# Designs tried in a protein design run: peptides against a protein of PDB entry 5T59. Part 15

Target 1, 112 residues: chain A of PDB entry 5T59
Amino acid sequence: TTPTMQSTSLLTEHLGYPPISLVDDIINAVNEIMYKCTNAMEKYLMQRNIIGKKDFSDEIKIGTAKLESLLENSVDKNFDKLELYVLRNILSIPSDLLEENRFRLLHHEKLV
Target 2, 90 residues: chain B of PDB entry 5T59
Amino acid sequence: EHIRFQRLVQVCNKALEESIRKLQSWEKIHECFPNYGQTREGIENLTVCQQQVIKLWSNLSRVEFDAIFHERSIEEKLNQLDDLINKARS

## One batch from the design tools (peptide; made by RFdiffusion4, then SolubleMPNN)

Design b1_p9_8_s4 (from b1_p9_8, 5 letters changed)
Fold by OpenDDE base, seed 3:
Structure b1_p9_8_s4 (fold): chain B 112 residues (1-112), chain C 90 residues (1-90), chain A 9 residues (1-9)
Amino acid sequence: as target 1 above (112 residues)
Amino acid sequence: as target 2 above (90 residues)
Amino acid sequence: SKLARELLS
């Protein structure tokens, strides 16, 4: 069920890029989004750091950092699962087709 | 007949939803700001912040993922792959 | 959104 070199080559030909490139784009995007979210949150709260006579700047910085870590852990876990699933189940060629040389249909359709 | 792209969208949405789930917990948010969250104004600020960050997460992910899918022409490519597989099995 | 505006600054 693990992608083979042959499968990767065929899919690369079909897609115009290696299958892993799509996953890389997705993961890079969510990481960027994650840090944008946490950065925005910190800035929003930091603009509201004084309540009454008390300055909560230090608590806000620590708190937002904790939330960032929480989100990072969750993103890493869930998108690692996503990567495995996509590469194994979506961007894949069934083994029975490879064994029966049915993958030639990719070449046939491309040439015709 | 076309199932792969649908699955891709589904698993992406699931990963996004599960990733943000803990931030949807008010308890977890409040725990990170134990003193700030003891003030009325602090609670109000945290409430707005929580709502807005979740919204931002959703909006940014939608826009960026759609852009990726478009740039990679993944719907078309996956549909073609489904067709090829179905044809081979017929 | 309010937070989105923070990204513009």
Scores: peptide ipSAE 0.171, ipTM 0.935, DockQ to the pose 0.020
Fold by OpenDDE base, seed 1:
Structure b1_p9_8_s4 (fold): chain B 112 residues (1-112), chain C 90 residues (1-90), chain A 9 residues (1-9)
Amino acid sequence: as target 1 above (112 residues)
Amino acid sequence: as target 2 above (90 residues)
Amino acid sequence: SKLARELLS
């Protein structure tokens, strides 16, 4: 189920930040890591671009770009699934707690 | 009793593992460098590159994700959330 | 790591 405005507000109060902020941090981090990995790979191979009398620079650039695209697609797919799962199943409040009496309990724990 | 943080770690690990899976395929790597990979030296370079990029992926993700979890105090917050839910249902 | 060194270079 999709998170409600009520659950988002309560979780924001509990966490000190909106639930989506955690997901944003995770996704931003993996994207940065992804490009660091592909950049390092390209640099490593470009320093080894000449074998014998042949220069493979163009092939290395194209090949690394293909691998980057492959990784990008996989990251996008898997972390979209992660975002959905985290927001729905981990950073969520059960519906039975989304009542006036239950809200008081959450606020009480925060204040005391 | 505390399950949410464990699940968070599990799904993060799963997403990371599934994301890097295609780079773990030697066939996929070799296909991107068809002529370079026809040389002995090229194969050696690609082999080292594949191994090292997977290690780099793993190490960077571990360090960065742990930093995020710490900065967001997410283990403590999720444990508290579990406790609140359990208390409300008891 | 060889690639890590490339990242830091």
Scores: peptide ipSAE 0.180, ipTM 0.936, DockQ to the pose 0.020
Fold by OpenDDE base, seed 2:
Structure b1_p9_8_s4 (fold): chain B 112 residues (1-112), chain C 90 residues (1-90), chain A 9 residues (1-9)
Amino acid sequence: as target 1 above (112 residues)
Amino acid sequence: as target 2 above (90 residues)
Amino acid sequence: SKLARELLS
């Protein structure tokens, strides 16, 4: 189920930040890692671009770009799924607790 | 009793694993370098590259994700959330 | 790793 505004507010209060912020951090991190990986790959191969008398620089650039695209698509797909799962199932409040009693409990725990 | 953080770690690992899966395919790697990969030296370079990038992916993700989890205190917060929920249901 | 060194270089 989709998170409610009430759930988001409660979780924000509990976490000290909106739930989406955690997901954003994760996604930003993996994107950075992804490009670091592909960049490293390109650099590694470009240092080995000449075999015999043939220069494979162009092929390497195109090939690494293709791999980057492939990885991008996979990252997008899988971390979109992750985002949905985290927000719906991990950073979530059960619907039966989204009542006045839950609010009191959270308030009480913060004061104690 | 505490399940949310464990699940977070699990789904993160799964997402990372599934994301790198295609790069684990030698066939896919080779297809991107059709002529380069026809040379012995090229194959060797691609093989090393493939292995190293997978390791780099794993290592960087571990370090960065752990840092995020620490900075966000997410294990503690999720454990507390579990406790709150359990308490409310008791 | 070899690729990691490429990032640091």
Scores: peptide ipSAE 0.173, ipTM 0.935, DockQ to the pose 0.020
Fold by OpenDDE base, seed 4:
Structure b1_p9_8_s4 (fold): chain B 112 residues (1-112), chain C 90 residues (1-90), chain A 9 residues (1-9)
Amino acid sequence: as target 1 above (112 residues)
Amino acid sequence: as target 2 above (90 residues)
Amino acid sequence: SKLARELLS
């Protein structure tokens, strides 16, 4: 089930922030981590770019770029799925609670 | 009783695990370094690099995600949500 | 870790 405006409003009131903000934090974090990992990987290998008398710097740069792209694609795919799941199934309000009488329950709990 | 936070942790872990899956493939790693990986020393370096990047991925994600969860008080909020739902259905 | 040190450098 797709989140509704009503559920978003209620959850925002409950959480103190919009549900999407949590997902944004998660996705931003993993993106940062991703690039830190690939950067570290490149630096590690570039410090070990000479094997025997051969310089593999160019190959390392290209190779790490390929791995970065691979990781980017995977992160995008999996965390897009995560976003949908979290918003639909975790940060969600069942339809029975979206009824007018139940809507007040959430409001009442905040006031008490 | 409380299920939503557990699910959040689970799906986060799953997404992290699935995201790093390709880097866990030695074949994929080696394919990116076809000549470098033909040397003994290159293979050793790639092996260490692969291992270390996976560890770095795991450690950074754990620390950062826990920080997010704490800052957003998400466990408490999700537990409260579970309680509200259960109460409404009782 | 080795890569962690690279990140910090």
Scores: peptide ipSAE 0.178, ipTM 0.936, DockQ to the pose 0.020

## One batch from the design tools (peptide; made by RFdiffusion4, then SolubleMPNN)

Design b1_p10_1_s1 (from b1_p10_1, 4 letters changed)
Fold by OpenDDE base, seed 3:
Structure b1_p10_1_s1 (fold): chain B 112 residues (1-112), chain C 90 residues (1-90), chain A 10 residues (1-10)
Amino acid sequence: as target 1 above (112 residues)
Amino acid sequence: as target 2 above (90 residues)
Amino acid sequence: MRKHYDSFLK
């Protein structure tokens, strides 16, 4: 299930930032890394585009684009799963802590 | 006792590993360069390229994710969360 | 290997 507003508020208070901000950082980072990897691969092969008397530049560009697409699809799939898991199972507050007495405990610990 | 940060690291590593899985396949690499990969020199270049991109993926992700975890103080915060939960249940 | 790696990054 989706995290409640109450959970989000409590976690934001605890973390100093909304839980989604951590996930955003992770996803933004992996996207940047992904394109750095594919760009490096293309540049490396383009520096080695001629073998014998044949120029493979077009094939290299198409091939690296295909690999980029494969990586993009995999990243999207796996990090969508990661987002759901992190927000629901890691950055989450159990229902018993959302009850009246347990809710006060979280605030009390912060003030002490 | 402290489980949440460990789980965070595990799921991050799993996502990274699964994401790069297809690039680890020589067959997948080769099929993207069908003519280039028919030459000896092309095979050598692709082999090095595959190895280097996987290493780059691993190194960059480690550095960047560690930086994020540090900037967000997430290990400390998750450990504190575990402690709060355990205390509330005791 | 580091030289080669650096070349790959550039």
Scores: peptide ipSAE 0.126, ipTM 0.936, DockQ to the pose 0.017
Fold by OpenDDE base, seed 2:
Structure b1_p10_1_s1 (fold): chain B 112 residues (1-112), chain C 90 residues (1-90), chain A 10 residues (1-10)
Amino acid sequence: as target 1 above (112 residues)
Amino acid sequence: as target 2 above (90 residues)
Amino acid sequence: MRKHYDSFLK
C-alpha cells in the first residue's frame, strides 16, 4: 500500500528527513555510477579505436551508446522497483501503529 | 529481530545485480560492436572493457551506497524502527 | 588488478 501522510510524517520525524530523501540519494548515486561506467567504457575503447588500418571510432560511439541505453533501461526498471519496495516495506509503519495510542509511543520515544 | 536494514541491503544488492546483468552478457556486448568484435584485438579490448566496467560498477556502488547509509544513519534508524514496532506490539 | 583497474579509469 502507498504510505500515508501520517506514516511519512512520523518517519520524517524519526529519520530526521523524509523517507523519499534516502531513495533519492540511492537513485542519484546509481545514475551517476551508471554514466561513469559507460563513459569509462567509451574512453577506454576510443583509446583503442584503430585496429590495423581501420578506424572504429564511429562504431565504438554507437556501440557504447547502445550499451548505455541498455544499462539505463535496466537501472530505471530495477530501481523503480527498489523505490516502491523501500517506501512500502522498509521505510514504513505498520497500520496497527498508525493509531492514536501507538502514535503516542513513537512520540514518547523521541522525547525521552 | 532487526530486519529492515538487512532488507534494505538485500534489495539494493539485488537492484545493482539485476541492473548490471545485461552487461555481463558477452553476446550483448559483442552485438554492440559487430565489426570491432570480429578482430582479435577488438575482442581482447572488449573483454577487458567488460571485466573492468563490471568491477567499476561494483566498487563504485559499494563505496557510494555505504556512504549514503552512513550519512543517513539508516542502520541505526531502521533498527530503532524495528524496536519501536516490537515494543508497540508487546 | 589494481594496475589494470587504474588504467581503465584513465
Scores: peptide ipSAE 0.123, ipTM 0.936, DockQ to the pose 0.017; fails the geometry check
Fold by OpenDDE base, seed 5:
Structure b1_p10_1_s1 (fold): chain B 112 residues (1-112), chain C 90 residues (1-90), chain A 10 residues (1-10)
Amino acid sequence: as target 1 above (112 residues)
Amino acid sequence: as target 2 above (90 residues)
Amino acid sequence: MRKHYDSFLK
């Protein structure tokens, strides 16, 4: 179930930031990590591009690009699932707490 | 009693593990370097590269995700949310 | 970050 506006507002008040901000941080982080990893692979292999007087630079560049694409696809797929799960099941408020009386309770708890 | 933060950690770990799975396949790595991987030195280099990138992935993700969780105070906030929900239902 | 990267590029 998609989070409601009311749920988002309450969670934003509780967290001090919108729930989506946490997910954004996570996804941005993994993307940065991903490119650091692929860059490291390319550089490592390019430093070892000559074997038996043969230059494998072109093959290394193409190969690392393929690996990057594979990793990109996997990251996109899995962290899209993560986003949905987190927003729906972790950063969520049960429907019974979204009622008028429960809404007041949440507000009251913050004021105490 | 406190379950949300645990679930967050679990789903993050799962996503990270599933994402790196393709790089854990030697066959897939080798296929990307068909001629390079036909040499002894090439195989050695690819082996080290594969191992190191997986370690780098693991280490960087641990450090960065922990930093995010700390900066967002998410464990505390999720525990408070659990407590609030449990209190309301008691 | 750089530390981990440099470690790989040993």
Scores: peptide ipSAE 0.147, ipTM 0.938, DockQ to the pose 0.019; fails the geometry check
Fold by OpenDDE base, seed 4:
Structure b1_p10_1_s1 (fold): chain B 112 residues (1-112), chain C 90 residues (1-90), chain A 10 residues (1-10)
Amino acid sequence: as target 1 above (112 residues)
Amino acid sequence: as target 2 above (90 residues)
Amino acid sequence: MRKHYDSFLK
């Protein structure tokens, strides 16, 4: 079930921030972590770029870029699913409560 | 009773685990370094690199996600939400 | 997804 404007408003009041803000924090964090990881990989291997008489710098750069792409695709896929799930099933108000105006309890508790 | 925060943690862990899965594949790693990985030293370096990046991924995600959850007071808020919903249904 | 940002042991 897709969140409604009403649900979003109520949850924003309850949370003190829009539900999407939490998801944004999570996704931004994982993106940062992702690039830190790939950067670390490249640096580690570039410090070990020469094996015997061969310099593998070019291969390392290309290879690390490929791994980064793989990770990017996976992160995008899985955290898109996460976003959908969180907004629909965690940061959500059951539709039956919205339809029956029982969500007013949330508002009432906030005011009292 | 309180289920939403638990589910949040679970889905976050699931997303993190699934995201790093490709890097956990030695075959995928080796394919990216076809010549480098044909050397003994290269294999050793790639092995260590793979292990370290996975650990880094795990450690950073734990720290950062916990920080987010704390800053957003999400456990408390989700518990309250559970309680409110349960109360409304009573 | 969203905004993007720009080393380990041994």
Scores: peptide ipSAE 0.134, ipTM 0.941, DockQ to the pose 0.055; fails the geometry check

Design b1_p10_1_s2 (from b1_p10_1, 5 letters changed)
Fold by OpenDDE base, seed 3:
Structure b1_p10_1_s2 (fold): chain B 112 residues (1-112), chain C 90 residues (1-90), chain A 10 residues (1-10)
Amino acid sequence: as target 1 above (112 residues)
Amino acid sequence: as target 2 above (90 residues)
Amino acid sequence: MRKHYNKYLS
């Protein structure tokens, strides 16, 4: 289930970078996007914190924090699954290509 | 024939969609602002906020993920990988 | 989630 060192080496040669680097980029990006979204939500509502004569600032801060937590939990779960799937099923080399006679294919094609 | 890049896009979209699903629920939004959401103006503000956040999520993810895929040349590399695998099996 | 610097980005 876990990618072999051999597979990683071959894919690194093919890609020009380790497979995990792509996943790292994706995860870093979604984390940044997530906090941009929650920050935008808080800023928007805090600019509209007073309705009538009542100040809802405290409720807004607590509420946006709760929504951030919900989003964080969902992102963590779904992108952990994504990482496993990508590394095991997309950025992977079938076992038949890892046999001795076929192991040369990726290396050979790069040299040609 | 070429399947890996399509699968990458699919799983990325699925992860993004599943991640934002909770924020798409009005009930989930409203319950976080129980008193604010009891006012007319509060409801209006929350409605706009919800819509804007979802759009921001969608737009930013599209732009950033496309940039990653481009910088990593991943479509080309995955297509080449598919071709190598198919060639080896023929 | 983890945050990592990726040296392969330019």
Scores: peptide ipSAE 0.314, ipTM 0.947, DockQ to the pose 0.070
Fold by OpenDDE base, seed 2:
Structure b1_p10_1_s2 (fold): chain B 112 residues (1-112), chain C 90 residues (1-90), chain A 10 residues (1-10)
Amino acid sequence: as target 1 above (112 residues)
Amino acid sequence: as target 2 above (90 residues)
Amino acid sequence: MRKHYNKYLS
């Protein structure tokens, strides 16, 4: 279930930032890391592209691109799951607290 | 009693581990370089490359995620959230 | 993965 507007507001007040901001940071970070890894792989192999009398540059470029695609797919899948889990189960307010009196409690704790 | 931050760390680690799993497969690495990997030197290069990339993934993710968690004060905030929830239920 | 701009990054 998607978080309610109320829960988002309360969590934003508590965190000092919207819950999605944390997830965005994580996703942005892993994306950057992912491409750094694939780039490093390509560069490493391209520096070793000649074996004997054969130039494997084209194969290396294609191969590293394939690996990048594999990694992209895996990252997408797993961090989409992570996003859902974090927003639903970690950065969430239980339904029993999403009542008028409970909202007051959370708000009160911040102000006091 | 505090459970949310622990869960956050767990799911982050799981996502990172699951994501890099494909690159941990030598078979998948080799099949991307069918001719290169038929040479002794190529195999050696791929082996080192695979190892280094996995290490890079691990090191960068650790540093970056820890930085995010620190900058967002997420452990403290999640602990406080747990406390608030427990208090509200008492 | 999608990339997002976060205004809270400093």
Scores: peptide ipSAE 0.325, ipTM 0.947, DockQ to the pose 0.102
Fold by OpenDDE base, seed 5:
Order: structure tokens, then C-alpha cells, then sequence
Structure b1_p10_1_s2 (fold): chain B 112 residues (1-112), chain C 90 residues (1-90), chain A 10 residues (1-10)
């Protein structure tokens, strides 16, 4: 179930920011981390590209690119699931609290 | 009583662990470097590289995610949300 | 994964 506009509004008021902003931060962070890792791997191996007078630079470049793609696919899959779960189950308001009386309660609590 | 922040941490850890799992496979690493990995030095380099990348992944994710959680005050906010929901249902 | 600008940075 997709979060309602009402839920988003209430949570935005409570959090001080839209719920999706937290997820965006997390996803942006893991993307940055991912490319830092793959870059580090390529750099490390490229500094060790010659073994027994044979240059493995081309193989290293292709291999690290393949690993990057592998990691990208895994990150995409798992953090798409994370986004869905967080927005539906963590940053969510139960339906009973979306009724008029409960809505007022949330608003009142903020004012006190 | 307070459950939402705990769940957030759990799903973040799960996503991170599942994401790095393929890089934890030596077979997958070696397959990407078939000739390089046929040399003694190549195997040694790949081994160190694999270990260091996994450590880097773990360390960076811990630091960055903790920073996000702090900057967004998410633990406090989620605890308050739990309390609010429980209060409304009492 | 997508990258998004967040205007609510702390």
C-alpha cells in the first residue's frame, strides 16, 4: 500500500521533513559508498597490474567493471526493497489514526 | 513499546549485508580475473583487495548511516511516533 | 540507484 497524502503530510509535520527525504539520504549514501569501493578496488589492482613482466591492465579494467555492475544490481534490488518497507511500515501512520479525531490529536500534540 | 527505530536499523543492516554478499564470493571475484587469478601474486592481490573492499563497505556505511540518523533525529522522532500511537490507542 | 537532491540537509 502506498502512503497517503494525509500520512505524508502528518509525518512531514512531525519529522520536519518529508519521509522520502530520509530514504533519499540513505540511497544517496550507499551509492556514494558503492562507487568509492569499486574505485578503490580498481586503483589497488591497477597499481599491481604487472606480474612476471605481463601487463594485466586490460583484464583488471574489465574485471572491476563487471564487479561494479554486479554490486550495482545488488544495491538496486535490496535498497528498492528497503525503500518500500521503510515507507510502508516504519514511516507510516496506522489507518485508525488517520480518522478525524486522531488527526486532531496529532495536531494538538504538536501545539503542546 | 519503541519498535520503529529498531526496525529501521535492522532493515538497513539487512540491505547492506545482502548487497555486499556477491563480493564476498571468492568464486565471483576470481571469475572476473581469470588470467590474473592464475598467478600467485594475482591471487594474493585479489584476496587483499576483496577483504579491504568489504571492510571499507562496512566502515563507510556505519559512519554515513549513523550520521544520517543523527542529522535527521530519526531515533527520537520514531520513538515519539511510537509513543503517540500507543497513547492514541490507550 | 537513483540520486536525489535533498533540500532538507542538516
Amino acid sequence: as target 1 above (112 residues)
Amino acid sequence: as target 2 above (90 residues)
Amino acid sequence: MRKHYNKYLS
Scores: peptide ipSAE 0.326, ipTM 0.947, DockQ to the pose 0.103
Fold by OpenDDE base, seed 1:
Structure b1_p10_1_s2 (fold): chain B 112 residues (1-112), chain C 90 residues (1-90), chain A 10 residues (1-10)
Amino acid sequence: as target 1 above (112 residues)
Amino acid sequence: as target 2 above (90 residues)
Amino acid sequence: MRKHYNKYLS
């Protein structure tokens, strides 16, 4: 399930960065987006916390926290799957290209 | 012929769609605000909030992921990778 | 989700 050292080296040379760096960017981005969304939700509702004579601030805080947890769990699950898929199937080199003669091909094409 | 970048976009979209699914459920939203959601105003506020969050999620993810793909030149690099693989197998 | 330091792009 883990990419080979050779594959990582070749892809790093091709990309100009390690394959994991792309995944890191994606994961960091979705984390930031996630908390921006939950923060926006909390802020929106907290500005509307009083209905009639009742203050729902506590319920809003608890409720938004629950939704945040749900979102966190889902993001964690789905983007862990994404990470595995990207590294295994997208940013990968077929075994036949990892042979000595094909290794040379990738390097040669870059230099020509 | 070029398939890797398309796959990247597809799996990113899938992950984003699956991740936001819980927030797309009105039932899940309402369950988190049992008393607030019993009021007319509360329901209205939650409805707008849900819509806004989903739109924010979609818009931010589009902008940020496109920025990442551009900064990493990933479409070009993946197309080149496809070409190299196809060439080696021909 | 875990966060990673991006040493290539910031």
Scores: peptide ipSAE 0.330, ipTM 0.947, DockQ to the pose 0.077; fails the geometry check

Design b1_p10_1_s3 (from b1_p10_1, 4 letters changed)
Fold by OpenDDE base, seed 5:
Structure b1_p10_1_s3 (fold): chain B 112 residues (1-112), chain C 90 residues (1-90), chain A 10 residues (1-10)
Amino acid sequence: as target 1 above (112 residues)
Amino acid sequence: as target 2 above (90 residues)
Amino acid sequence: MRKHYNKFLS
């Protein structure tokens, strides 16, 4: 279930930023890390591409590309689940606090 | 009492662990380099490469995620949210 | 560079 507009507004006020911004940061970070890892792997092996006078450069390039694809698929899957969980269960406000008489709670507490 | 930040850390760790699992499989690594991995030296290189990449993944994720949590003050904010909810229900 | 989502996952 998608978070309500009320929940998003209240959490944005509380956090100082929209809840989705945190998830964006996390996903952007892991994507950057992922490509750093695969790039490092390719460079390491390409520096060691000759064995017994045989050049394995082509195999290394193809192999590292395959590993990158595997990692990409796994990252996408697992962090999509993470996004869903965070927005539904962590960055969420219980329904009882979203009632009209309780809607002002976060704002009121901030003023105290 | 404070549970939301703990859950955030847990789900992040789980996602990171599940994501890197493919690279932790020697069989999958070797399959990507079928001829290179038939040589002694190739096996040695792949072994070191695998270990270093997993280590890099772990180190970078720790540093970057901690930085995000700090910049967003998320532990404090989630603790405050827990307190607010608990207070409202008391 | 930075990706942003337009809608939350439901």
Scores: peptide ipSAE 0.155, ipTM 0.941, DockQ to the pose 0.218; fails the geometry check
Fold by OpenDDE base, seed 1:
Structure b1_p10_1_s3 (fold): chain B 112 residues (1-112), chain C 90 residues (1-90), chain A 10 residues (1-10)
Amino acid sequence: as target 1 above (112 residues)
Amino acid sequence: as target 2 above (90 residues)
Amino acid sequence: MRKHYNKFLS
């Protein structure tokens, strides 16, 4: 199930930021890391593009692009799953705490 | 008692491991460079490249994710959340 | 602090 507006507001108050912001940071970071990795790989191989009398530059460019695509697909898949899990199971408030009496508890504890 | 932060770390590690798994396959790497990988030097270069990419992935992820967790104070916040939930149910 | 050069990132 998706997070409720109430749980989101309570968690935002508790965290000091919306829960989605943490996920955004994680996903943005892994995307940056991903492209740093593929870029480094391409540059490393392009510096070693000539073996004997053959120039493998075109093959290297195509090959690294394929690996990048492969990594992109895997990152997208796995971190979409991560997002759902984090928002549903980690950054979540049990229904019993969403009742009016328990709503006060979370708010009160922060203010004390 | 405190479980949420541990779970966060676990699922992050799992996502990272699953994401890099295909690059850990020598066969997948070699398939992308069919002619380059038929040369001795090419194999050597690809081997080093594969190893370094995996290391870079691991190291950058560790540093960046730790920074995020610190900046967001997520361990403390999740521990507090666990405590609040446990208190409410006691 | 010891400095290291990473050829892979160059």
Scores: peptide ipSAE 0.117, ipTM 0.937, DockQ to the pose 0.016
Fold by OpenDDE base, seed 3:
Structure b1_p10_1_s3 (fold): chain B 112 residues (1-112), chain C 90 residues (1-90), chain A 10 residues (1-10)
Amino acid sequence: as target 1 above (112 residues)
Amino acid sequence: as target 2 above (90 residues)
Amino acid sequence: MRKHYNKFLS
């Protein structure tokens, strides 16, 4: 299930930032890394595009684009799962801590 | 007692590992360059390229994710969260 | 992140 507004508020107070901000950082980072990897691969092969008397530039461009697509699909799939898991199971507050007495405990600990 | 940060690291590593899985397949690499990979020199270039991109993926992800975790103080915050939960249940 | 030389990236 989706985290409640109450959980989000409490976690934001505890973390100093909304839980989703951490996930955003992670996903933004992996996307940047992904394109750095594919760009480096293309550049490396394009510097080695001629073998003998044959120019493989077109094949290299198409091939690296295919690999990029494969990586994009895999990243999207796996990090969508990661987002759900992190927000629901790691950055979450158990229901028993959302009760009246437990709710006060979180605020009390911050003030001490 | 402290489990949340460990789980965060585990799921991050798993996501990274599963994401790069297809690039670790020589068959997948080769099929993207069917004619280039029919030459000796092409095979050598693809082999080095595959090795280097996997290393780059691993190194960049480690550095960037560690930086994020540090900037967000997430290990400390998750440990504190575990402690609060355990205290409330005791 | 600090700049670092990488032959593969260059």
Scores: peptide ipSAE 0.097, ipTM 0.939, DockQ to the pose 0.019
Fold by OpenDDE base, seed 2:
Structure b1_p10_1_s3 (fold): chain B 112 residues (1-112), chain C 90 residues (1-90), chain A 10 residues (1-10)
Amino acid sequence: as target 1 above (112 residues)
Amino acid sequence: as target 2 above (90 residues)
Amino acid sequence: MRKHYNKFLS
């Protein structure tokens, strides 16, 4: 289930930042890593683009672009799943704690 | 007792592993370079490239994710969350 | 943003 506003507020108070901020960091990081990897691959191969009398620069560019797309699709899929899982199951407050009598516990712990 | 941070690490590792899986396939790599990969030198270059990119992926992800977890103090916060939940249920 | 050295990168 989608986190409630109450859950988000309580978690934000507990974490010191909104839960989604952690996910944002993770996703931003993996995206950066992804493009660094593909860029490195392209550069490595482009430095080795000539074999014999043939120049494979065009094939390398196309090929690395295909790999980038492949990786990009996989990253998007898997980290979308990750986001949902983290927000729903890890950075979550059980429904039984989302009651008036239970809210005080989180506040109490913070104030103590 | 403390389970949330462990789950976070697990799901992150799983996502990273699943994401790079296709690049671990030599067949898929070769398919992207059909003519280049028919040369001896091309095969050698692609082999090294594949190995290095996978290593780079692993190393960068480890460093960056650990940094994020540290900066966000997420292990401590998730442990505290577990404790709060357990306390509330006792 | 953190920079990382890798011989494969450059």
Scores: peptide ipSAE 0.109, ipTM 0.940, DockQ to the pose 0.021

